# Peptides against a protein of PDB entry 5TUV: the designs that were tried, part 142

Target 1, 107 residues: chain A of PDB entry 5TUV
Amino acid sequence: KEVIDRLRYLKAEIEDLELKERELDQQKLWLQQSIKNVMDDSINNRFSYVTHEDICNCFNGDTLLAIQAPSGTQLEVPIPEMGQNGQKKYQINLKSHSGPIHVLLIN
Target 2, 107 residues: chain B of PDB entry 5TUV
Amino acid sequence: AQECQNLEVERQRRLERIKQKQSQLQELILQQIAFKNLVQRNRHAEQQASRPPPPNSVIHLPFIIVNTSKKTVIDCSISNDKFEYLFNFDNTFEIHDDIEVLKRMGM

## One batch from the design tools (peptide; made by RFdiffusion4, then SolubleMPNN)

Design b2_p22_8_s4 (from b2_p22_8, 7 letters changed)
Fold by OpenDDE base, seed 3:
Structure b2_p22_8_s4 (fold): chain B 107 residues (1-107), chain C 107 residues (1-107), chain A 22 residues (1-22)
Amino acid sequence: as target 1 above (107 residues)
Amino acid sequence: as target 2 above (107 residues)
Amino acid sequence: EVIYPKIHISPFNPLGFIYKKV
């Protein structure tokens, strides 16, 4: 009896949690669409940028590259492997599908 | 009973997923706010300057920032026909997306 | 903290890709 009651309780709670999870999934979907709409707005898009000063204020005195690419550009960072000279290879691979990639040296 | 234990494990799993989804939703909200703040800042700045910034002085979203030592040698190979970029570094580097930059900017 | 070796650049990615020194 006690076990049966516990099972019923747990099943009911799990059902409630399933509903909550679906609600959160729906909210996420709506918010994602909202963000897309805001970013795709012509006025917002015109002002969607940062400055060199902004970047320099975020990072200290290292070499900083800014890479601007269209949404959906493929970015690959392979696991470093030993090269021919015994040095590890550190690489970034970019592939754009919808427009040019622009690279800026900040410092 | 074993069945009760199985359901309790499932319950806990769902609770953790819900917690993670709530956190992700909060992050998306903050991202949207940060973007709106960025746009507002830039609009105000351009209004005061009575002109847009020079094209090469700003980095348009979306972008990434690559940070590496000033001693790091960076080689870049570009295939214009395919819009492919290969960066080679002789040392380690860090990648930061535009979301993180906006966070560091305090947007 | 998972480093994604392959991603698509997307502003305000809801998946929250994490990039670290490699």
Scores: peptide ipSAE 0.046, ipTM 0.863, DockQ to the pose 0.174
Fold by OpenDDE base, seed 5:
Order: sequence, then structure tokens, then C-alpha cells
Structure b2_p22_8_s4 (fold): chain B 107 residues (1-107), chain C 107 residues (1-107), chain A 22 residues (1-22)
Amino acid sequence: as target 1 above (107 residues)
Amino acid sequence: as target 2 above (107 residues)
Amino acid sequence: EVIYPKIHISPFNPLGFIYKKV
């Protein structure tokens, strides 16, 4: 009796959790679309930038590269492997399909 | 008994997924707020200056920041159309997305 | 005095790589 009751309870709870998860999934999709709409707005797009000062205030003591690329650009950072000279290769690969990539040296 | 245990495991798995999705939603909300704050800041700043910033003085979203030692040698191969970039570093580097930068800026 | 990093840029022909979306 106790086992049967526990099974019923668990099944009911799992069903409720499934509903909750689906709700969250829908909310995520809606919010993602909302963000996209906000960013694609002409006025917002015009002012969607940070300054060199902003970046410098966020980081210190390093060489900073700013890489601006279109949405959907693909980024690959391979696991460092030994090169021909016996040194580890640290790499970044970028591929855009919709526009050029721009690189700025901040400091 | 075994079925009960299996359902309990499933229940816990779903609870964890729900928690993760809730956290992701909160992050998306914060991202949207941060972006709106950035836009507002920039609009106000340009109004005060009565001019837009120089084009090469700002980084437009979306972007990433790569930071590395000032001693790091960076080799970059670029396609003719600037759609493809290959970076080689002789030392380690860090990548930060625009979302993280906005957070660090306090947006 | 400002010390600048060593950066070398060279053109190349596009290659077919598999990347993950940013």
C-alpha cells in the first residue's frame, strides 16, 4: 500500500515537473526573441557599443583585443597541442557567414 | 521498490534541470536590462557631447575580448573578405564575451 | 612608456573549419 501510494505520488510530481519545465522552455524562447527584438531596434543598435575606456576599466595589465563580429559567427578554440617546434599552440579560429570581422587593439 | 527508486532519481534529475533553466532565465533578464542600460548611457553621453564617438574608438556589439600578456606574440591570418580569422598565440589567453564585459561595467 | 605587443597580421585563403556558434 505504501509503495503503491509512493509510486502514484512520484508519478504525479514528475508530471507536474514536466509541465513546469515546458513552461520555462517557452519563457526562454520568448525572452530570447525579446532580446533579439530589442537589439535589432534601429535606435538601440545605433547605441549598442562600449568604449575603449570601458574595456580598460574592466581589465588591467594585459594586451586587450576587441573582436567584433556579426551574430552567428563561429568561434573555435582548439585544445592546445604541441606544435612542430615542440611548443603548445594556442589558437582562436573565427568564421563569419554574414559579414566581416573587425579587430581592435585596445592597449 | 526498484521502480520507486527509479522515479525518485528521475524526479531529482528534473528538479535540477528546472533549477538550471530558472537560473538561465534570470541571466537573460539581466542581460536585457544591462543592454538597455548601455544604450541609455550612450544616448545620454552622445547628447551631452552633441556628437557620436569616433568610429574606431568604440566596439559594437556583439564582440569578444581577448586578453593576454603584453609579452605574448600574436600572429593573425585573415581572409580577403575578413570573414575568417586565425589567431596564433605563443602563450595563454583569456576570452571574455560582451555579456561579461557589461557585467563588469556594472550595467 | 607604453609597451606594445607584437602582433603580426597576414592574409590567407579561407579554409574549411568546423566551428561552434558564439
Scores: peptide ipSAE 0.037, ipTM 0.856, DockQ to the pose 0.067
Fold by OpenDDE base, seed 1:
Structure b2_p22_8_s4 (fold): chain B 107 residues (1-107), chain C 107 residues (1-107), chain A 22 residues (1-22)
Amino acid sequence: as target 1 above (107 residues)
Amino acid sequence: as target 2 above (107 residues)
Amino acid sequence: EVIYPKIHISPFNPLGFIYKKV
């Protein structure tokens, strides 16, 4: 029957798609590791920075804070909720485990 | 048949995941290229200047940018070792990661 | 308005702090 043939065809196609998806997963892992290696290179790391001018060129007219922290630093931005004074709380919480956090006022 | 319909749904789901993963891979490639371009730019600039930039004049990766109104009051609580930061804003803010900044810079 | 990037968000457990105006 056509139904049986269709089932067989779909199963075969899904199998091929499964293989493709696994291939992409492996490629992602490889690329992520590659990026890590490139960034961890001593020479690249030395030059892995942006300037105040760079930031100012990307943003206009507002207060700009640059927060530099070690890789793996925990970031929490709570959903704004009402505080004791009836005002919404807007917060950023940062926690590093491997080094100090640096904050610069850009603009 | 119901079995055909189930497999068709599965097929479509996998195709969409594959598409998403392909897009993610492309983004990672672009990020790596952007980083390499940044490093090259900075290396060349320092060679021309014959000196590195002052330590507090640059923002080292990884970093985030916080953008808020000039009227926003920002209070910061900092741990003794500077491993923990608590920012309080009296109004809304935006956060941008270093990847987005590199994109805006045209890297 | 508050805009969040696609970043990993984690819990925060504060320790002792000093306060500084930024």
Scores: peptide ipSAE 0.040, ipTM 0.857, DockQ to the pose 0.067
Fold by OpenDDE base, seed 4:
Structure b2_p22_8_s4 (fold): chain B 107 residues (1-107), chain C 107 residues (1-107), chain A 22 residues (1-22)
Amino acid sequence: as target 1 above (107 residues)
Amino acid sequence: as target 2 above (107 residues)
Amino acid sequence: EVIYPKIHISPFNPLGFIYKKV
């Protein structure tokens, strides 16, 4: 009897959780679209930048590169592996489909 | 019963997914807020300066920041169409996205 | 000692790049 009651309870709860999960999925989609709309707004786009000072204040690195590219640009950072010359490969691969990539040296 | 145990596992799996989705949703909300704050900051700054910043003094979103040693040798290969970039480093580096920068800026 | 690059990526990056093989 206890097992039967537990089964019924679990099934009902799982059904509620399914509804909740679908709700969250929908909310995520709406929020993603909202973010896209906000970023694509002409005024927001005009002011969507950081300064060299901003970057320097955020990092204490010896060499700071800023790489700007269009949204949707593919960024690939392979796991370091031994190259043909016997040294580890440290790489960043970028592929843009909608515009040029711009590189700036910050410091 | 085995069925009860299976449902308990499924329940827990769904609860965990919901928790993860809630966290992701919160992160997206914070990203949107940070972006809006950035825009407001820049608008106010340009109003005070009565001019836009110099074009080469700012980094437009989206971007990434690469941080590496001053001793690191960086080789960059660019495709003919300028849409593909390959960066080779002879040492390790750190890569940070614009979202992290906004967080560090306190946006 | 094997040191790997530090990569900071959000679960979803609507403001940035599409990350692959990271």
Scores: peptide ipSAE 0.054, ipTM 0.861, DockQ to the pose 0.767

## One batch from the design tools (peptide; made by RFdiffusion4, then SolubleMPNN)

Design b2_p23_1_s1 (from b2_p23_1, 9 letters changed)
Fold by OpenDDE base, seed 2:
Structure b2_p23_1_s1 (fold): chain B 107 residues (1-107), chain C 107 residues (1-107), chain A 23 residues (1-23)
Amino acid sequence: as target 1 above (107 residues)
Amino acid sequence: as target 2 above (107 residues)
Amino acid sequence: KPIYSSAEAEKNKATEPFKYTLQ
């Protein structure tokens, strides 16, 4: 029956797609590890920075804070709530576990 | 049949996931290229200047950029070890990661 | 695009905090 044949075809295709998806997942992990290795290299790490000029060229018109922190630092923005003064509170919470956080005012 | 329809939906679901994963891989590749280009740029610049940049003149990866209105009042609470930060804003803000910055820089 | 925007969060009526880990 056509339905049976279609089912068989679809099942085979899905199996192929599962294989492809697993391949992509493995490639992602490999590439992520590669990037990590490149960034952790002593020479590359020494030169892994941007300048104030770089940032200013990327953004304009606003106050800019640059926050440098170790890898793995956790950032959280809570849902803004009304403060006692009747204004919304906007917050950023940062938690580092491996080193200090550095903040630079760009403009 | 219902089973056939279910498998067709599943097939389409997997195809979309694969497409998304392929796109994510492309982004990772671009990130690695951008990082290598950044390192090369900085190495060349320091060679030409015959000195490293001042410590507070550059922003080391990883980092984030927070942009807000120039009128926004920003308060920062810092732990003694500088591992925890709480930023308070009286107005809205945006957060950008270093990946976006490198893209905007054309790396 | 930004990883977070207050305006976007309000527009979408976000009910959960935004979380991000530096890499």
Scores: peptide ipSAE 0.701, ipTM 0.907, DockQ to the pose 0.887
Fold by OpenDDE base, seed 5:
Structure b2_p23_1_s1 (fold): chain B 107 residues (1-107), chain C 107 residues (1-107), chain A 23 residues (1-23)
Amino acid sequence: as target 1 above (107 residues)
Amino acid sequence: as target 2 above (107 residues)
Amino acid sequence: KPIYSSAEAEKNKATEPFKYTLQ
């Protein structure tokens, strides 16, 4: 009897949690669309940038590459493998489907 | 008894997913706020300067930052249309997205 | 949000290649 009651309780709770999860999924979708709309706005897009100074203030002592690419650009970092000279190959592969990629050397 | 245990595991799994989704939603909200703050900062700065920044002095979103040692040798192969990039590094590197940069900037 | 380092890939050679899509 106690087990039956526990089962009933758990099933009801799981059902409530399913509803909550779906609500959160919907909220995420709406928020993502909102962000997209804000970023796609012509005025916001015009001012959607950071400066070299901004980047330099975030990092110190290193060589910094800024890679600007369209949304949806794919970035791949393969597992480092040994090259022909026995040196490990550290790589970044970029693939854009909608526009050119731009690279800036910051420092 | 076994069914009860299975449902308890399921309940816990759903609770954890909900918690994760709530955190992700909060992060998206913060991202939107950070972006709006960035836009406002840049608008104000350009108004004060009465001119836009030089084209090659800013990094437009979306972007990533790659940081590596000053001693790292970087080779880059670019496709004709600039849609594909292959970077080769002789040492390790780190990748940071624009969202992280905005956070570091205090936006 | 996560910082991605190639050094982490060396730490765990069983790690799959990293993939990221710019948003």
Scores: peptide ipSAE 0.243, ipTM 0.872, DockQ to the pose 0.824
Fold by OpenDDE base, seed 3:
Structure b2_p23_1_s1 (fold): chain B 107 residues (1-107), chain C 107 residues (1-107), chain A 23 residues (1-23)
Amino acid sequence: as target 1 above (107 residues)
Amino acid sequence: as target 2 above (107 residues)
Amino acid sequence: KPIYSSAEAEKNKATEPFKYTLQ
């Protein structure tokens, strides 16, 4: 009796959770589109930048490269390979499809 | 019953997924807020300065930040395809996205 | 938290390239 009631309750709750999960998925998609629309706005795009000072305040003690590229630019970091001299090769590959990549040395 | 236990496990799994999705949604909301705050900051700053910042003094979104040791040797090359870039490092590095930077900036 | 760390990748013994798309 109690087990049957618990089973019924759990099944109903799971169904509600399925609906909630789908709701969250839709909200995510909506919000992602909203963010895109805000970022693509001409006025917002004009002011969508950070300064060297901003970056320097976020990081310290390291060499910092800022790489600006168009949306959709693909970044890949391969598995480091061992060089002939026993030195590992660390690299970043960037592929842009719509515009130039700009690199800034911050410090 | 075993069926009851199985459903409870499933319920818990769904609850965890929902929790994760809620967290991701919150991050997107914060991202949108941070971006709007950034735009507002920059717009206000340019109004006060009565001019835009120098072109090479700012980093437009989207961007990534690469940080590495000051001792790291960095080589940048552009492939035959002008949209493909290769960065070589002789040591380890980290990559940070613009979202993280905005968070670190307190936006 | 960085989107990628060489040190963490090595520590975790990553076997696949890290991929990211700017947005």
Scores: peptide ipSAE 0.700, ipTM 0.907, DockQ to the pose 0.891
Fold by OpenDDE base, seed 1:
Structure b2_p23_1_s1 (fold): chain B 107 residues (1-107), chain C 107 residues (1-107), chain A 23 residues (1-23)
Amino acid sequence: as target 1 above (107 residues)
Amino acid sequence: as target 2 above (107 residues)
Amino acid sequence: KPIYSSAEAEKNKATEPFKYTLQ
């Protein structure tokens, strides 16, 4: 009976957790759409930028590249391989389907 | 007994998944707040300056930041339409997204 | 915090390319 009671309790709790998870999924979906709507607003879009100073304040001591690209742009970093000179090749591949990519050198 | 153990494992799995989803939801909320704060800051700044910033002085969202040593040699190959970029580095690098930058900015 | 680190990728002996989509 104890095992049966434990089974029933666990099943009921799992059902409650399923409801909670679905609630969170819906909230996430709603919030994602809300963020998209806010960012797509013409006024917000016009002012959706950071400055060189902002970036410099976030990072120091390094060379910085700022890469602006359309939403949906795909970034890939392949596994570094040895080049002909025995030097490892470090690469970034970017592919946009909807617009040009813009690169700025910071610092 | 084995069935109880299986359900307990499932319960714990769901609890952890819910916890992760709650954390992700909180991050999305913070992202939205940060974006709104960014827009407000920029609108106010442009109003005070009575002009928009120079085109090459700002980085529009979405963007990524690549940081590497000042000694790193960076080569870039660009397609004709600027839709595809290949970056080559002779040393290691890091990539940061705009969300992290906004966090570091204190937005 | 970085979405990608060469140093961390090497440390973890990553076997697959890193992929990211801007949003």
Scores: peptide ipSAE 0.701, ipTM 0.909, DockQ to the pose 0.893

Design b2_p23_1_s2 (from b2_p23_1, 8 letters changed)
Fold by OpenDDE base, seed 1:
Structure b2_p23_1_s2 (fold): chain B 107 residues (1-107), chain C 107 residues (1-107), chain A 23 residues (1-23)
Amino acid sequence: as target 1 above (107 residues)
Amino acid sequence: as target 2 above (107 residues)
Amino acid sequence: KPIYSSKEAEKNKAKEPFKYTLQ
């Protein structure tokens, strides 16, 4: 009886947790759409940028490459392989489907 | 009982997922706030300057930042498909997204 | 912090390519 009661309790709690998880999922979808709407607004879009100074202030001592691309652009970093000269190849592949990619060297 | 133990494991799994989802929601809220703050900053800055910034002085969202050593040689090639880019590095690198940049900027 | 680090990937012996989609 004790085991049965514990099972019933756990099942009921899990059901409540399922409801909570679904609520959070819906909230996430709503918030994601809200963010999209805010970013797609014409006024907000016009001012949705950072400066070279902003980037330089965020990072120190290295070469910085800024790559702007449309939403949905796919980025892939292959596993580095040994080149013919014995040097590892470090690569970034970008694939855009909806517009051009812009590259800026910051420093 | 084995079934009881199974349900307890499931309960804990769901609790952890809920916790993760709650954290993700909080991050999304902060992202939206950061974006709005960025827009406000830029709008005010342009008003003070009475002109927009030079086109090549800013990076529009969305973007990524590649960080690598000052000694790293970077080569960029565009495939036959003009929307596909290949970056080659002779050394290791890091990639950062615009969300992290906005956080580092204190937006 | 970074979405990708070559050094970290090597350290972790990554077996699959890193993939990311810009938002």
Scores: peptide ipSAE 0.702, ipTM 0.909, DockQ to the pose 0.893
Fold by OpenDDE base, seed 5:
Structure b2_p23_1_s2 (fold): chain B 107 residues (1-107), chain C 107 residues (1-107), chain A 23 residues (1-23)
Amino acid sequence: as target 1 above (107 residues)
Amino acid sequence: as target 2 above (107 residues)
Amino acid sequence: KPIYSSKEAEKNKAKEPFKYTLQ
């Protein structure tokens, strides 16, 4: 009797949790769309940038490359493999589908 | 008894997923706030300067930052088509997205 | 194609292999 009641309780709770999880999934979709809308706004887009100073303040002592590309651009970092000279090849592959990629050397 | 245990495990699994999703939502909210703050900062700055920044002095979102040693040699090549880029490094590097940069900027 | 080089600073750790889509 007690076990049966526990089973019933657990099943009901799991069902409630399923509903909650779906709710959160929907909220995520809405929030993602909201962010997209805010970023795509003409005024916001005009001012959606950082400066060289901003980047330099975030990172010290190294070479910094800024790579700007359209949303949806794919970035791939493959497993480092040995090059022709016997040195490991460290690579970044970028593929854009909707516009040019812009590269800036910060320091 | 075993069925109860299985359901309790499932219950806990769902609770953890819900917690994770709630955290992810909070992160997205913070991202949106950071972006809005960035836009406001830049709008104010341009108003004070009475001009936009030079085109190559700023990095438009979305972007990534590649951080590597000053000794690292970096080669950039366009491959396959004009929208595909290959970066070669002779040493290790770090990649940071624009979201992380905004966080480091205190936005 | 641009080539960047410098002679200073310590080694950075490489990120783990991954795929990323710019948001």
Scores: peptide ipSAE 0.252, ipTM 0.874, DockQ to the pose 0.221; fails the geometry check
Fold by OpenDDE base, seed 2:
Structure b2_p23_1_s2 (fold): chain B 107 residues (1-107), chain C 107 residues (1-107), chain A 23 residues (1-23)
Amino acid sequence: as target 1 above (107 residues)
Amino acid sequence: as target 2 above (107 residues)
Amino acid sequence: KPIYSSKEAEKNKAKEPFKYTLQ
């Protein structure tokens, strides 16, 4: 029966797709760990920076804040609310757990 | 019949997830390459200069870039917890991560 | 594209705070 054959085919294909998805999940995990290891290497860490010129070349015409913080630092932007003067509040909250936050004004 | 249709939907859902995961994996690979290229560039530059860059002239990874109008007033406050920062803006802003910056740099 | 845009957030009528963790 065509329907029964199609069901059997689909079930087999879905099983193969499940394996493929799990493979991709594992590959992502390994790659993420690899990236972490590369970035945590003392030599690579020493040279893991960009310059003011690099940032200026990427953006123009606006004020730029470069905020450097330790890995794992949490950033939150609340929903803008009306302030006391009727102006919307635009805000960024940063929470670091392992080290200082450095702020550089660009332009 | 209905079971067949349900499995068709499930198959399509899994195919889409796999496609998304493949794309994400490719992005991670590109990020790793970009980082390695950045490190290589900086190592070469420091070798040519025979010295490291001044501490305040570079932005170390990880970082974010906040982009706002030149007319935007920015206030920064540090809470009693020295690791917590609050940025207030009187106008809208954009936030960019270091990954996007490296892409824009052509790394 | 930016990880966050005030303009886009307002346009989309976002109801939840934007959260991000530095990697």
Scores: peptide ipSAE 0.698, ipTM 0.907, DockQ to the pose 0.898
Fold by OpenDDE base, seed 3:
Structure b2_p23_1_s2 (fold): chain B 107 residues (1-107), chain C 107 residues (1-107), chain A 23 residues (1-23)
Amino acid sequence: as target 1 above (107 residues)
Amino acid sequence: as target 2 above (107 residues)
Amino acid sequence: KPIYSSKEAEKNKAKEPFKYTLQ
């Protein structure tokens, strides 16, 4: 009897949780679209940038490359392989389909 | 009962997924807020300066930041397709997205 | 937290290339 009641309760709760999960999925989708709309706005797009100082303040002590590319640009880092000289090869591959890629060296 | 235990495990699994999705949603909200704050900052700064920043002094979104040792040798090659870039490093590196940068900036 | 770290990738013995799409 208690087990049956517990089963009923758990099943009902799981159903509620499923609804909640779907709600969150919809909210995520909505928010993603909202963010896209905000970023695509002409005024916002004009001011959607950071400065060299901003980057330097976020990082210190290293060489910094800022790579700006269109949305949808694909980045790939292959698994490092050993070179002929015994050194590992570290690489970044970038592929844009909609516009140029810009690279800035940040001191 | 075993059935109760199975449902409790499922319930817990769903709760964890919901928690993760809630966290992801919160991150998206923070991203939107950070972007709006960035735009506001830049608009205000340009108004005060009465001019936009010089070209090549800013990095527009979307972007990534690559950081590596100051001793790292970096080679960049552009393929026949001008939209394809290959970076070679003789040492390890890190890649950071613009979202992380905005967070580090306190936006 | 970086989206990619060479050191972490090596530590974790990554078997697949890292892929990311700018958004």
Scores: peptide ipSAE 0.698, ipTM 0.907, DockQ to the pose 0.897

